# Ledger of designs, part 203: peptides against a protein of PDB entry 6IDX

Target 1, 380 residues: chain A of PDB entry 6IDX
Amino acid sequence: KELAKLSADVTFATEFINMDGIIVLTRLVESGTKLLSHYSEMLAFTLTAFLELMDHGIVSWDMVSITFIKQIAGYVSQPMVDVSILQRSLAILESMVLNSQSLYQKIAEEITVGQLISHLQVSNQEIQTYAIALINALFLKAPEDKRQDMANAFAQKHLRSIILNHVIRGNRPIKTEMAHQLYVLQVLTFNLLEERMMTKMDPNDQAQRDIIFELRRIAFDAESDPSNAPGSGTEKRKAMYTKDYKMLGFTNHINPAMDFTQTPPGMLALDNMLYLAKVHQDTYIRIVLENSSREDKHECPFGRSAIELTKMLCEILQVGELPNEGRNDYHPMFFTHDRAFEELFGICIQLLNKTWKEMRATAEDFNKVMQVVREQITRA

## One batch from the design tools (peptide; made by RFdiffusion4, then SolubleMPNN)

Design b2_p21_2_s4 (from b2_p21_2, 12 letters changed)
Fold by OpenDDE base, seed 5:
Order: C-alpha cells, then sequence, then structure tokens
Structure b2_p21_2_s4 (fold): chain B 380 residues (1-380), chain A 21 residues (1-21)
C-alpha cells in the first residue's frame, strides 16, 4: 500500500527502479503464489505499484517476461472474484499493447475479444472502460489483416449490442473516459470504410457494372410486367439504359461507372446505394420513381445525391482520421446496427430527398440543398 | 487513487493517440 503510493513520486520511482524494485514486483506476479494470506490485496497493491512505476516512462515495457504477460492475461481471461486485480490487469495489458508491438503479438495470442466482451457485461464502469480501452489498443496495433478480423468481431452483433445495452443504455452517467473509449472505438470502426471510400470503380469491371445495372433493375423492372419487354435490338436497350441512368440521377448517364471513379467516396457510395436498394427496397424505389416521373426540373438526382451524401457523411464522421486524445464525442446510433453507416446513409438520403422537395430545388440548388442537409445531420 | 487514475487515463489517451499514428 505504501509502495503503491510512493511509486507515484518520480524521485521515489527513480530510486526504486535503480534498486531493481520493479523486477521484484514483476517476480511477485510471475510466482503466482496464492498461498499468502491476503494475496489478493497484496497483488492489487503490487499491480498498482507496477503501473505507477511504469507510468514514469523510465523503464521500457519490453522488460516484462512472457510469464508476467501470461499471469496478467490469466487474470483477465479467468473469472476473477477480485475486481481490483482485473482492473489493473486490463490497464497493464492496454499499456503493454500500446507501448510495444512485440507485447501486442504475445497478448493477442493469449486474449480474445470474446473474453473482453464478458468484462463489458459487468455493472462496473471502470472495468467496462478498461475492457474497451484494451479492445481499442488491440485494434490500433493489429496489422491490417487482423484489423479486419477485429472489425468483423466488432461487427458481430454481440460486442455492439453489449456496449449499447450495458454501457450506453446503462443506468449510470457515462464518465469522460468511457466516452473517449467509445469515441476511439467508433473512429476505428469508421476507418474500415476508408478502403472502400478510396477504392475507385473500374469501368471495365463487369461485376461492378452489374451492380449499377442491378440498381436500374430494382428501380424500373420491379413494376414492369415481364410480358412488355419489346424485342427491340441491342442499341434500343443501350438507349433505354442511358435514359434509365439519367432517371437514376447519375452525372454520367451514358457511363454511370465514371461517377464512382472519383475518390472519395469511390465504391463506398455504390455500396450504400446497393444496400439501400436491397435492404430498403421500397424506400429506394419510392425515392427513384418520385424523381424519375418529374418533368418539371425539380428532380432530385439520386445517383449524384447519393455520391455527394456519402462523401459528406465521410467528412462529418471524419473517416480516415486518427482518434484524438481530447475528443469524447461518440454517436450511439453506430452501436445500434451492424451496417450503421449504410443505415445512416438510408436515413440521410430520405432527409435529402425531403429537403429537396421542401426547397423546390433544381439542379442549380444542389449545393444549397447539401449545405442544409449537412446542417440538419450535424445538429441531430 | 482517483487522481492517480485520472492522470493515468490522460496518459493512456495520449499513448492511444500516438499508437494510432
Amino acid sequence: as target 1 above (380 residues)
Amino acid sequence: MEELLKRRNERLRRLQAEAAL
């Protein structure tokens, strides 16, 4: 107890470290000797003193043994009765992951996100905070291939639902630290959209062109009785498709694939359109047909609007930006759905279409409509 | 302990931001 208090002082820490005191603390953890009276209390103070000493930055985190890592990971992976040990163990692992790539690799072998999820189901907000902080640390230090796996694990309805139900919808006010960790987790989740946002459509990729054709099919062929397809030649079909792509509101109605060659938002806009068309088909068809049937120049160009809205959402959500230490702003909506970005797009495209109608906008008013929609989204 | 945890959390936020770079 006294050692843990004194370890906060830099002068004491320096002297104690020079006396190999930190090595003694690590060996106490490594021994795992449960035979001592008051072992849990002693261990909690040992871990506190270790954290305080390491927090001076005098000693590299790489000094820790594999045995130490395994003991600390063991306190997190096993249902421990002692919350105080668990809290300090989570904090140690977070610090290890953040300070050393070599320690990250070792910890990532010993601990799964699934084990950390169990620590989110507790009523203790500090445990929840350190569990999310460790998830965030593992996410940050993961190589790109493993980041997608962690993303998929985060996309697993379980982590999101637990955060939503046990943290965000908890009966306790969210502390600043928890808000920061939720913000970081949100930023890291949005950074997974960056690849698609920066992916240019290949106009020669038939599979990508077939998605644009599927958007046309869903919008226009869903109401057409298949009996009335007049056998008019390939050129009339191309001319028909050009008209349909104009009605869909693409800027390049001759070759809509060209609208997705600009990054941002690249292919992410096409992903959003396809999601809307498949998951919210009635909403998609309504938006397209309500604008395609207008001859009054008040048509809302769906294709152009969807691309610019996707870009705007990426800007508002700061997709591709790194988490900032001073920010605590998170959106609870992103924890409500596995495809939360696409759902947000689906809400915002309806808002855009409504705002366009209310403003009686023309193609010349496009930027003004987008500005109003931006203000509406950022105030919500 | 609370003040110590606060200083620690501020440092961990910095380390987290640095680890994202």
Scores: peptide ipSAE 0.189, ipTM 0.824, DockQ to the pose 0.860; fails the geometry check
Fold by OpenDDE base, seed 3:
Structure b2_p21_2_s4 (fold): chain B 380 residues (1-380), chain A 21 residues (1-21)
Amino acid sequence: as target 1 above (380 residues)
Amino acid sequence: MEELLKRRNERLRRLQAEAAL
């Protein structure tokens, strides 16, 4: 206890470290010796002193043994560990992950996101905070090949639902630290969109062109039996598609794929359109057909609007930006659904279409409509 | 204990921001 208190002083810490005192603390953890009366209390103070000493930055985190890592990971994975030990163990793991890529690799082998999820289901907000903080640290330090696996783990309904139900909808006020960790998790979740946002459509990729064709099919052929494939006249088919792509509100009516070559928002806009068309088909068809039937120049160009809205949402949500230490603003909505970005897009595209009608906008008013929509989204 | 946790949380935020860079 006194050691843990004194370890906060840099002079004491320097002297204690010079006396190999930190090595003694690590060996106490490594020994795993449960035979001592008051072991849990002693261990909690040992871990506290260790953290305080390491907090001075005098000793590299790489000094820790694999046995130490396994013991700390064991305190996180074992049931019925004292809350005080668990909290400090999560904080140590977080610090190890953040300070060393070598330690990250070792820790990622010893712990699973599933084990950390179990610590979100508790009534202790401090434990929940450190569990999310460690998840965030693991995400930040994940190599690009593993980042997608972490992304998929975050895209799992389970983590989002647990955060929503046990953290956000908990019977307790969200503390500033938890709000920060939720913000960081949100930023990291949005950064998963960056790849798609920065992916240019290849106008020669048939699979990507088939998505645009599927958007056309859903809008205009939804009632037509697939057996009425219009006859083999390739030119009449191309001319028909050009008209349909104009009615869809693409800027390039001849080759809509060209509208997705600009990054941002690249392919992310097409993903949003396809999601809307498949998941909210009635809404999609309504928006397209309401505008395609207008000859009064007050048609809202869906394709162009969807692209610029996707770009705007990326700007508002700061997609690709790094977490800021001073921020604690998170959107609970992004924990309500696995495809929350696409759902937000679906809400915002309806808002855009409504605002366009209310303003009696033409193509010349496009930027003004987008500005009004931006203000509406940012005030909501 | 609360002040200790607060100082740690502030440091962990800094480390998290630094690890993002």
Scores: peptide ipSAE 0.191, ipTM 0.824, DockQ to the pose 0.886
Fold by OpenDDE base, seed 4:
Structure b2_p21_2_s4 (fold): chain B 380 residues (1-380), chain A 21 residues (1-21)
Amino acid sequence: as target 1 above (380 residues)
Amino acid sequence: MEELLKRRNERLRRLQAEAAL
């Protein structure tokens, strides 16, 4: 107890470290020996002293043994561990993950996000905060390939649901620290969109062209009996597609792929359009056909609008920005759905289409409509 | 103890931000 208090002092910490004091503390943890009276209290103070000593940055986190890591991970994985030990163990693991990529690799082998999810189902907001903090640390230090896997995993859908139900919708006010960890998790989730936002469409990629063709098919061929595709020559087909791409509201009616070469929003706009077309097909078809059937200059160009809206949403949500230590602002809606960005796009594109109609906008008013829509989204 | 935890949390936030770089 006294050691844990004194370990906060840098002078004491320096002297104690020079006396191999950290090695003694690590060996106490490594031994796992429950032979002492008041073991849990002693261990809680040992872990406190260890944390305070390591927080001086005098000793590298890489000094810890694999046995130490396994013991700490064991305290997080065991359901009947004292809350005081659990809290300190989560904090140690977070610190290890953040300070060392080699420790991250070892910890990622010993601990799953699924095990950390159990610590979110408790009434203790401090335990919940440290569990999210460790999830954030693991997510942050994960290789890019593993980040996408973590995001797509059933565990992530379950994690979002549990955070929503047990943290955000909990009967307790969200403390500043929890709000920060929720913000960080949100930022890390949006950073998964950055790759697609910065990916240019290759106009020569057939698979990407097929997506644009699928958007046309869903909009215009959904009611056409496949029997009435007249076998008329390749040129008439190209002319038809140019008309269809104009009706879809692409800027480049001849080659819509060129509209997705601008980054941001690159391929992310195409992903949003495809998601809308597949998941909300009736909404997509309605938006496209309501504007494509107009002979008046008041058509809302869907393709252009979808691209610029995707870009605007990336700007509003600060996609690609790093977590800021001072920020605590998070959007609960992003914990309500696994495809929350695409769902937000689907809501906002309807808002844009409505606003366009209300303003009686023409193509010349496009930027004014986008400004009004931005104000509407940022006030919601 | 609460002040130590607060200072620690502020440090962990910094480490988290630095680890994103």
Scores: peptide ipSAE 0.191, ipTM 0.828, DockQ to the pose 0.816; fails the geometry check
Fold by OpenDDE base, seed 2:
Structure b2_p21_2_s4 (fold): chain B 380 residues (1-380), chain A 21 residues (1-21)
Amino acid sequence: as target 1 above (380 residues)
Amino acid sequence: MEELLKRRNERLRRLQAEAAL
């Protein structure tokens, strides 16, 4: 206990480290000797002293033995009665992961995200915070291949549901540290959108062109009287598609694929449009047809609007921004749905379409409408 | 202990931000 308190002093820590005191503490953990009276209390103070000593940055985290790592990982991966040991063990693992790629590799073999999810289901916010912090650390230090797997695991309904129900919707105020860890997790989740945001459409990729054609099909072929037999010559068919792409509000009516070659928002805009068309088909069709039936200059160009809105949402959400130490702003909405970005897009595109109508906008007012919509989104 | 944990958490945030770079 006194050692743990004194270990916060840099002068004491330096002298204690010079006396190999930290090695003695690590050996106490490594021994696993449950035979001592008050073992749990002693261990909690040992881990506290170890953390305080290591927090001076005098000793490399790579000094720890594999036996020590396994003991600490064991306290996290196994049912432990002592909350104080668990909390300190999570904090040690987080520090190990952040400070050493070699320790990350060893820890990633000993613990799973599934085991860490169990520590989110508790009433202790400090344990929840360190569990999310360790998840974030594992995500940050993961190689690119494993980052995608972890991202897919975060896309698993379970982790987000647990965070939403046990952390965000908990009957207790979110402390600043938890808010920061939720922010970091959100930023790391948005980095998945960055890949699509920076992916240019290939105008020659038939599969990508087929998605644009599917947007057209969903909007216009659902109402097409079967009397438009497929027998009109290839040129009339191309001319028909050019008209349809104009009605969809693409900038390039001849080759809409060109509208997705600009990054940002690249293919992410097409993903949002396709999601809207597939999941919210009635909303999509309504937005398209309400504008395509207007013979007036007050048509809202859906395709252009969807692209610019996607870009705007990426800017508002700071997609591709690295986690900032000082930030603690997170969006609970992103924990409510698997495709929360696309759902947000679907809400915002309706807001845009409404705002366009209310302003009686023309194509010349496009930037003014977008600015008003930006202000509406950022105030919500 | 609470103040100790606070200073530690502030340091861990720095390390986390540095690890994102």
Scores: peptide ipSAE 0.171, ipTM 0.811, DockQ to the pose 0.875; fails the geometry check

Design b2_p21_3_s1 (from b2_p21_3, 13 letters changed)
Fold by OpenDDE base, seed 5:
Structure b2_p21_3_s1 (fold): chain B 380 residues (1-380), chain A 21 residues (1-21)
Amino acid sequence: as target 1 above (380 residues)
Amino acid sequence: SELDERRFKKLRKLQEEVAKE
């Protein structure tokens, strides 16, 4: 206990490290000898002292042995560990993951996200915070190929449901530290959209063009009595589609695929439109038809609006940016839906459409509407 | 605890450093 307090002092830490004191602490953990009276209390103080010493940055985290890592991981994986040991063990693992790619690799082999999820189901917010912090550290340090696997583990209704029910909807106020970790988790998850955001549509890809055609079909053919499609030649069909794409509000109504060649938001905008059209079909059809039937030049161009809104949401959510220390703003909606970004898009496109109507906007007012919508989204 | 606040502050700093590398 005294050692743990003294270890917070840099002068003491320097002297203690020079006497190989940190090595002695690591060996105490490595021994795993539970036979000592007050072992749990002694171990908790040992881990505290170790953390305080390492926090001075005098010693590299790479100095820790594989046996030490396994012991610490063991304390996280075992169901009946003292809360004080568990908390410190989570914090040590987080620090190891963040400070060393070599330690990350070893830890990622010893622990699973599923084991960390169990620590979110407790009433102790500090344990919950360190568990999320460790998940975030693992996610941050994961190679690109493994990030998607981790995301799929996050997309597992289970993790999000647990965070929502036990952390966000908990009976306790969310502390700043927890809010920061929820923010970090949100940022890291939304960064998985970066690939799609930076993917240009290939105008020659028939499969991608078929998605745009499906958007047209859902909007216009669902209400059309199939009887009135006369066998008009390929040119009349092309002219009809050009009219439909104009009514959908694409900038390039001749070749809407060209609207998705700009990155950001690239294909991510098309993904959002398709999601809206399939999952919220009534909302999609309403938005498109309400604007396509207008003769007053107050039509909201859905296609253009959806692209620019997707871009705006990427900017607001900082897609592709690393999490910032000073931020603790998270969206609870992120934890409520499997497709949280697309659901956010679906809410925001309705807000945009409403705001456009309220402002009695024309195409010339587009940027002004987008500015107002940005302010509304950022204040919500 | 005061220890937890200090540590969270350091861990946040470390996350920012890792984010800048």
Scores: peptide ipSAE 0.019, ipTM 0.603, DockQ to the pose 0.800
Fold by OpenDDE base, seed 4:
Structure b2_p21_3_s1 (fold): chain B 380 residues (1-380), chain A 21 residues (1-21)
Amino acid sequence: as target 1 above (380 residues)
Amino acid sequence: SELDERRFKKLRKLQEEVAKE
């Protein structure tokens, strides 16, 4: 107990470390000697002292043995561990993951997100916070391929559900620390969109062009009787498509693929448009047709609006930026849906379309509408 | 606890440092 308190002092820590004191603490953990009266209390103080000593940054986290890692991971995976030991063990694992890629690899082999989810189903918010913090650390340190797998995994869907039900919808106020960890989790998840945000469309890629054609098909061919004979010449078809792409509100009516060559938002805008068209087809068709039938210059250009809105949402959500210590703002919607970004886009594009109508906007007012929409989104 | 507050602050700082690497 006294050691744990004194370990917070840098002078004491330096002297104690110079005396190989930290090695003694690690060996105490490694030994697993349950035979002592008050072992749990002693262990809790040992882990506290270890953390306080390591927090000085004098000793590399890589000094810890695999046996030590396994013991700490054991305290997290074992049922009915003392809360004080569990809390400190979660924090040690978090610190290990954050400070060492080598330790991350070892820890990722010893613990599962599923085990950490069990610690979210408790009434103790501190345990929940440390569990999310460790999940965030694992997510942050995961290779890019594994991060995407973690985000897509059934475990991540379950994680979101558990966080929503046991943390966000809990009968207790969310503390600042928990709010920060929820923010971090949100940021890390939205950063997976960065690749698509920075991916330029290749106008020569037929598969990407087929997506744009599918947007046209969903908007306009859903009402067209199949009776329009396939025999109208290729030129009439090209002219027809140019008209359709104009009605869709693309800037480049001849080659809409060119609208997606700008990064950001690149292909992410096309992904959002396709998601809207497939998942919210009625909403998509309504937005497109309401504006395509207007000859009064008050048409909201859907294609242009979708691109600029996607870019705006990326800016608001800080896609590609790292989590900031001072930020505690998270969107509960992030935990309610697997495709939260695309759903947010779907809400915001409706808001944009509404705002455009209310303002009686023309193409010249586009930037003003976008500014008003930004203010509406950021105040919501 | 005072220990937990200090710890959360340090961990947050560490998350930012790791994010910058």
Scores: peptide ipSAE 0.018, ipTM 0.598, DockQ to the pose 0.824
Fold by OpenDDE base, seed 2:
Structure b2_p21_3_s1 (fold): chain B 380 residues (1-380), chain A 21 residues (1-21)
Amino acid sequence: as target 1 above (380 residues)
Amino acid sequence: SELDERRFKKLRKLQEEVAKE
């Protein structure tokens, strides 16, 4: 107990480490000797002292033995461990994962996300926080392929459900540290959108052009009487499409694909538009037709608005940036839907369309509308 | 680093828990 307290002092820590004191602590853990009176209490103090000593950064985390890692992982994987030991073990594993890629690999083999999810179902918010922190550490240190797998896996859906039910909808106030871990998880998940955000549309890719055509089809052909048989010559069709793309509010009415060549937001904007059109079809059609039927200069350019809104959302959510330790803001919607970004886009595009009308905006007011919408989104 | 400060805050909480026990 006294050692654990003194280990916070850098002078004491330096002297103790120079006396191989940390090696003695690691050996105590490695021995697993449960025969000592007050073993659990002694172990909790040992783990605290170990953490405090390691926090000074004097000793590399790579100094720990495989046996030590297995013992700590064992405390997290075993169902009957004292809360004090479990909490410290989670903290040690988090620190190991964050500080060493070699330790990450070993820990990722010993511990599953499923085992960590079990620690979210407890009433102790500190254990929940350290469990999420370790999940976040594993997510952050995972190779890109494994991050995508973690995000898409049933385990991630289950994780979101458990966080929603046991943390967010829990009967307890969310502490600042938990809010931070939820924020971190959100940021790490939204960072998976970076690839699409930085993907330029290829105007020559027929599959990508077919998506733009599908947006037109959903907006205009679903209401058009089938009697407009496609028998009018290829040129009339091209002219019709140019009109439709103008009504959709694309900047390039002739070749809307050009609007998606700028990164950010690249193809991510098109993904959002397609999601809106397919999942929220009535909302999409309403927004497009309400603006397309206006012969007044007060039409909201949907295509341009969707692109700029996607870019704005990426900026607000800091897509591609590392989590900031000072931030604790998270969106509960992230835990309610698998496609939370696209759903957020769908809410925000309606807000944009409403704000455009309320302001009686013209195309010249576009940037002013976007600023007002940004303020509305960031204050919500 | 901010990470170090956060770790330190976590460790202090662990110390406070151990000190209450």
Scores: peptide ipSAE 0.020, ipTM 0.556, DockQ to the pose 0.056; fails the geometry check
Fold by OpenDDE base, seed 1:
Structure b2_p21_3_s1 (fold): chain B 380 residues (1-380), chain A 21 residues (1-21)
Amino acid sequence: as target 1 above (380 residues)
Amino acid sequence: SELDERRFKKLRKLQEEVAKE
């Protein structure tokens, strides 16, 4: 206990480390000897002292043995561990993951996200915070391929549900530390959109062109009686499509694929448009047809607006940026839906369309509308 | 706890540093 307190002092820490004191602490953990009276209390103070000593940054985290890692991971994976030991063990693992890629690899083999989810199903917000912090550390240090797997996994859907039900909808106010960890998790998840945001459309890729054609089909053919099979020649079809792409509000109505060659937002804008068209079809059709039927200069160009809105949302959400210290702003929607970004886009595109109408905007007012919409989104 | 606050601050800083490397 006194060692744990003294270990917070840099002068004591330096002297104790010079005496190989940290090695003694690691050996106590490695031994796993439950033979001592008050073992749990002694171990909790040992882990505290170890953390405080390592926090000075004098000793490399790579000094720890695999046996030590396994013991600490064991305290996190075992169901009947003292809360004080569990808390410190989560914190040690987090620090190990953050400070060493080698330790990350070893820990990722010993611990599953599923085991960490069990520590979210508790009333102790500190345990919940350290569990999310460790998940965030594992997510941050994971290779890009593993990050995508973590995001697509059933474990993440379950994780979001557990966070929503046990943390966000919990009977306790969310502390600043928890809010920060929720923010970090949101940022790390939205950073997976960076690849799509930086992917240029290939105008020669037929599969990508078929997506644009599907947007046209959903908007304009959904009401057309299937009896009008377009038996008219390929040229009349191309001319019809050019008109339809103009009504969809693409900047390049001859070749809409060119609108998606700019990065950001690249293909991510097309993904959002397709999601809206498939999942919120009535909303999509309404937005497109309300503007396509206007003979006045007050039509909102959906295609252009969707692209610029996607770009703006990426900027607001800082897609591709690392989580910042002191930020604690998270969107609850992130935990309510698997495709939270696309759902946010769907809300914001309706807001944009509404704002355009209210402002009686023309194409010349486009940037002004986008500025007003940005202010509305950032104040919400 | 005061220890937790100091640690959370330090861990947040480490997350930023690791992310900048």
Scores: peptide ipSAE 0.018, ipTM 0.589, DockQ to the pose 0.777; fails the geometry check

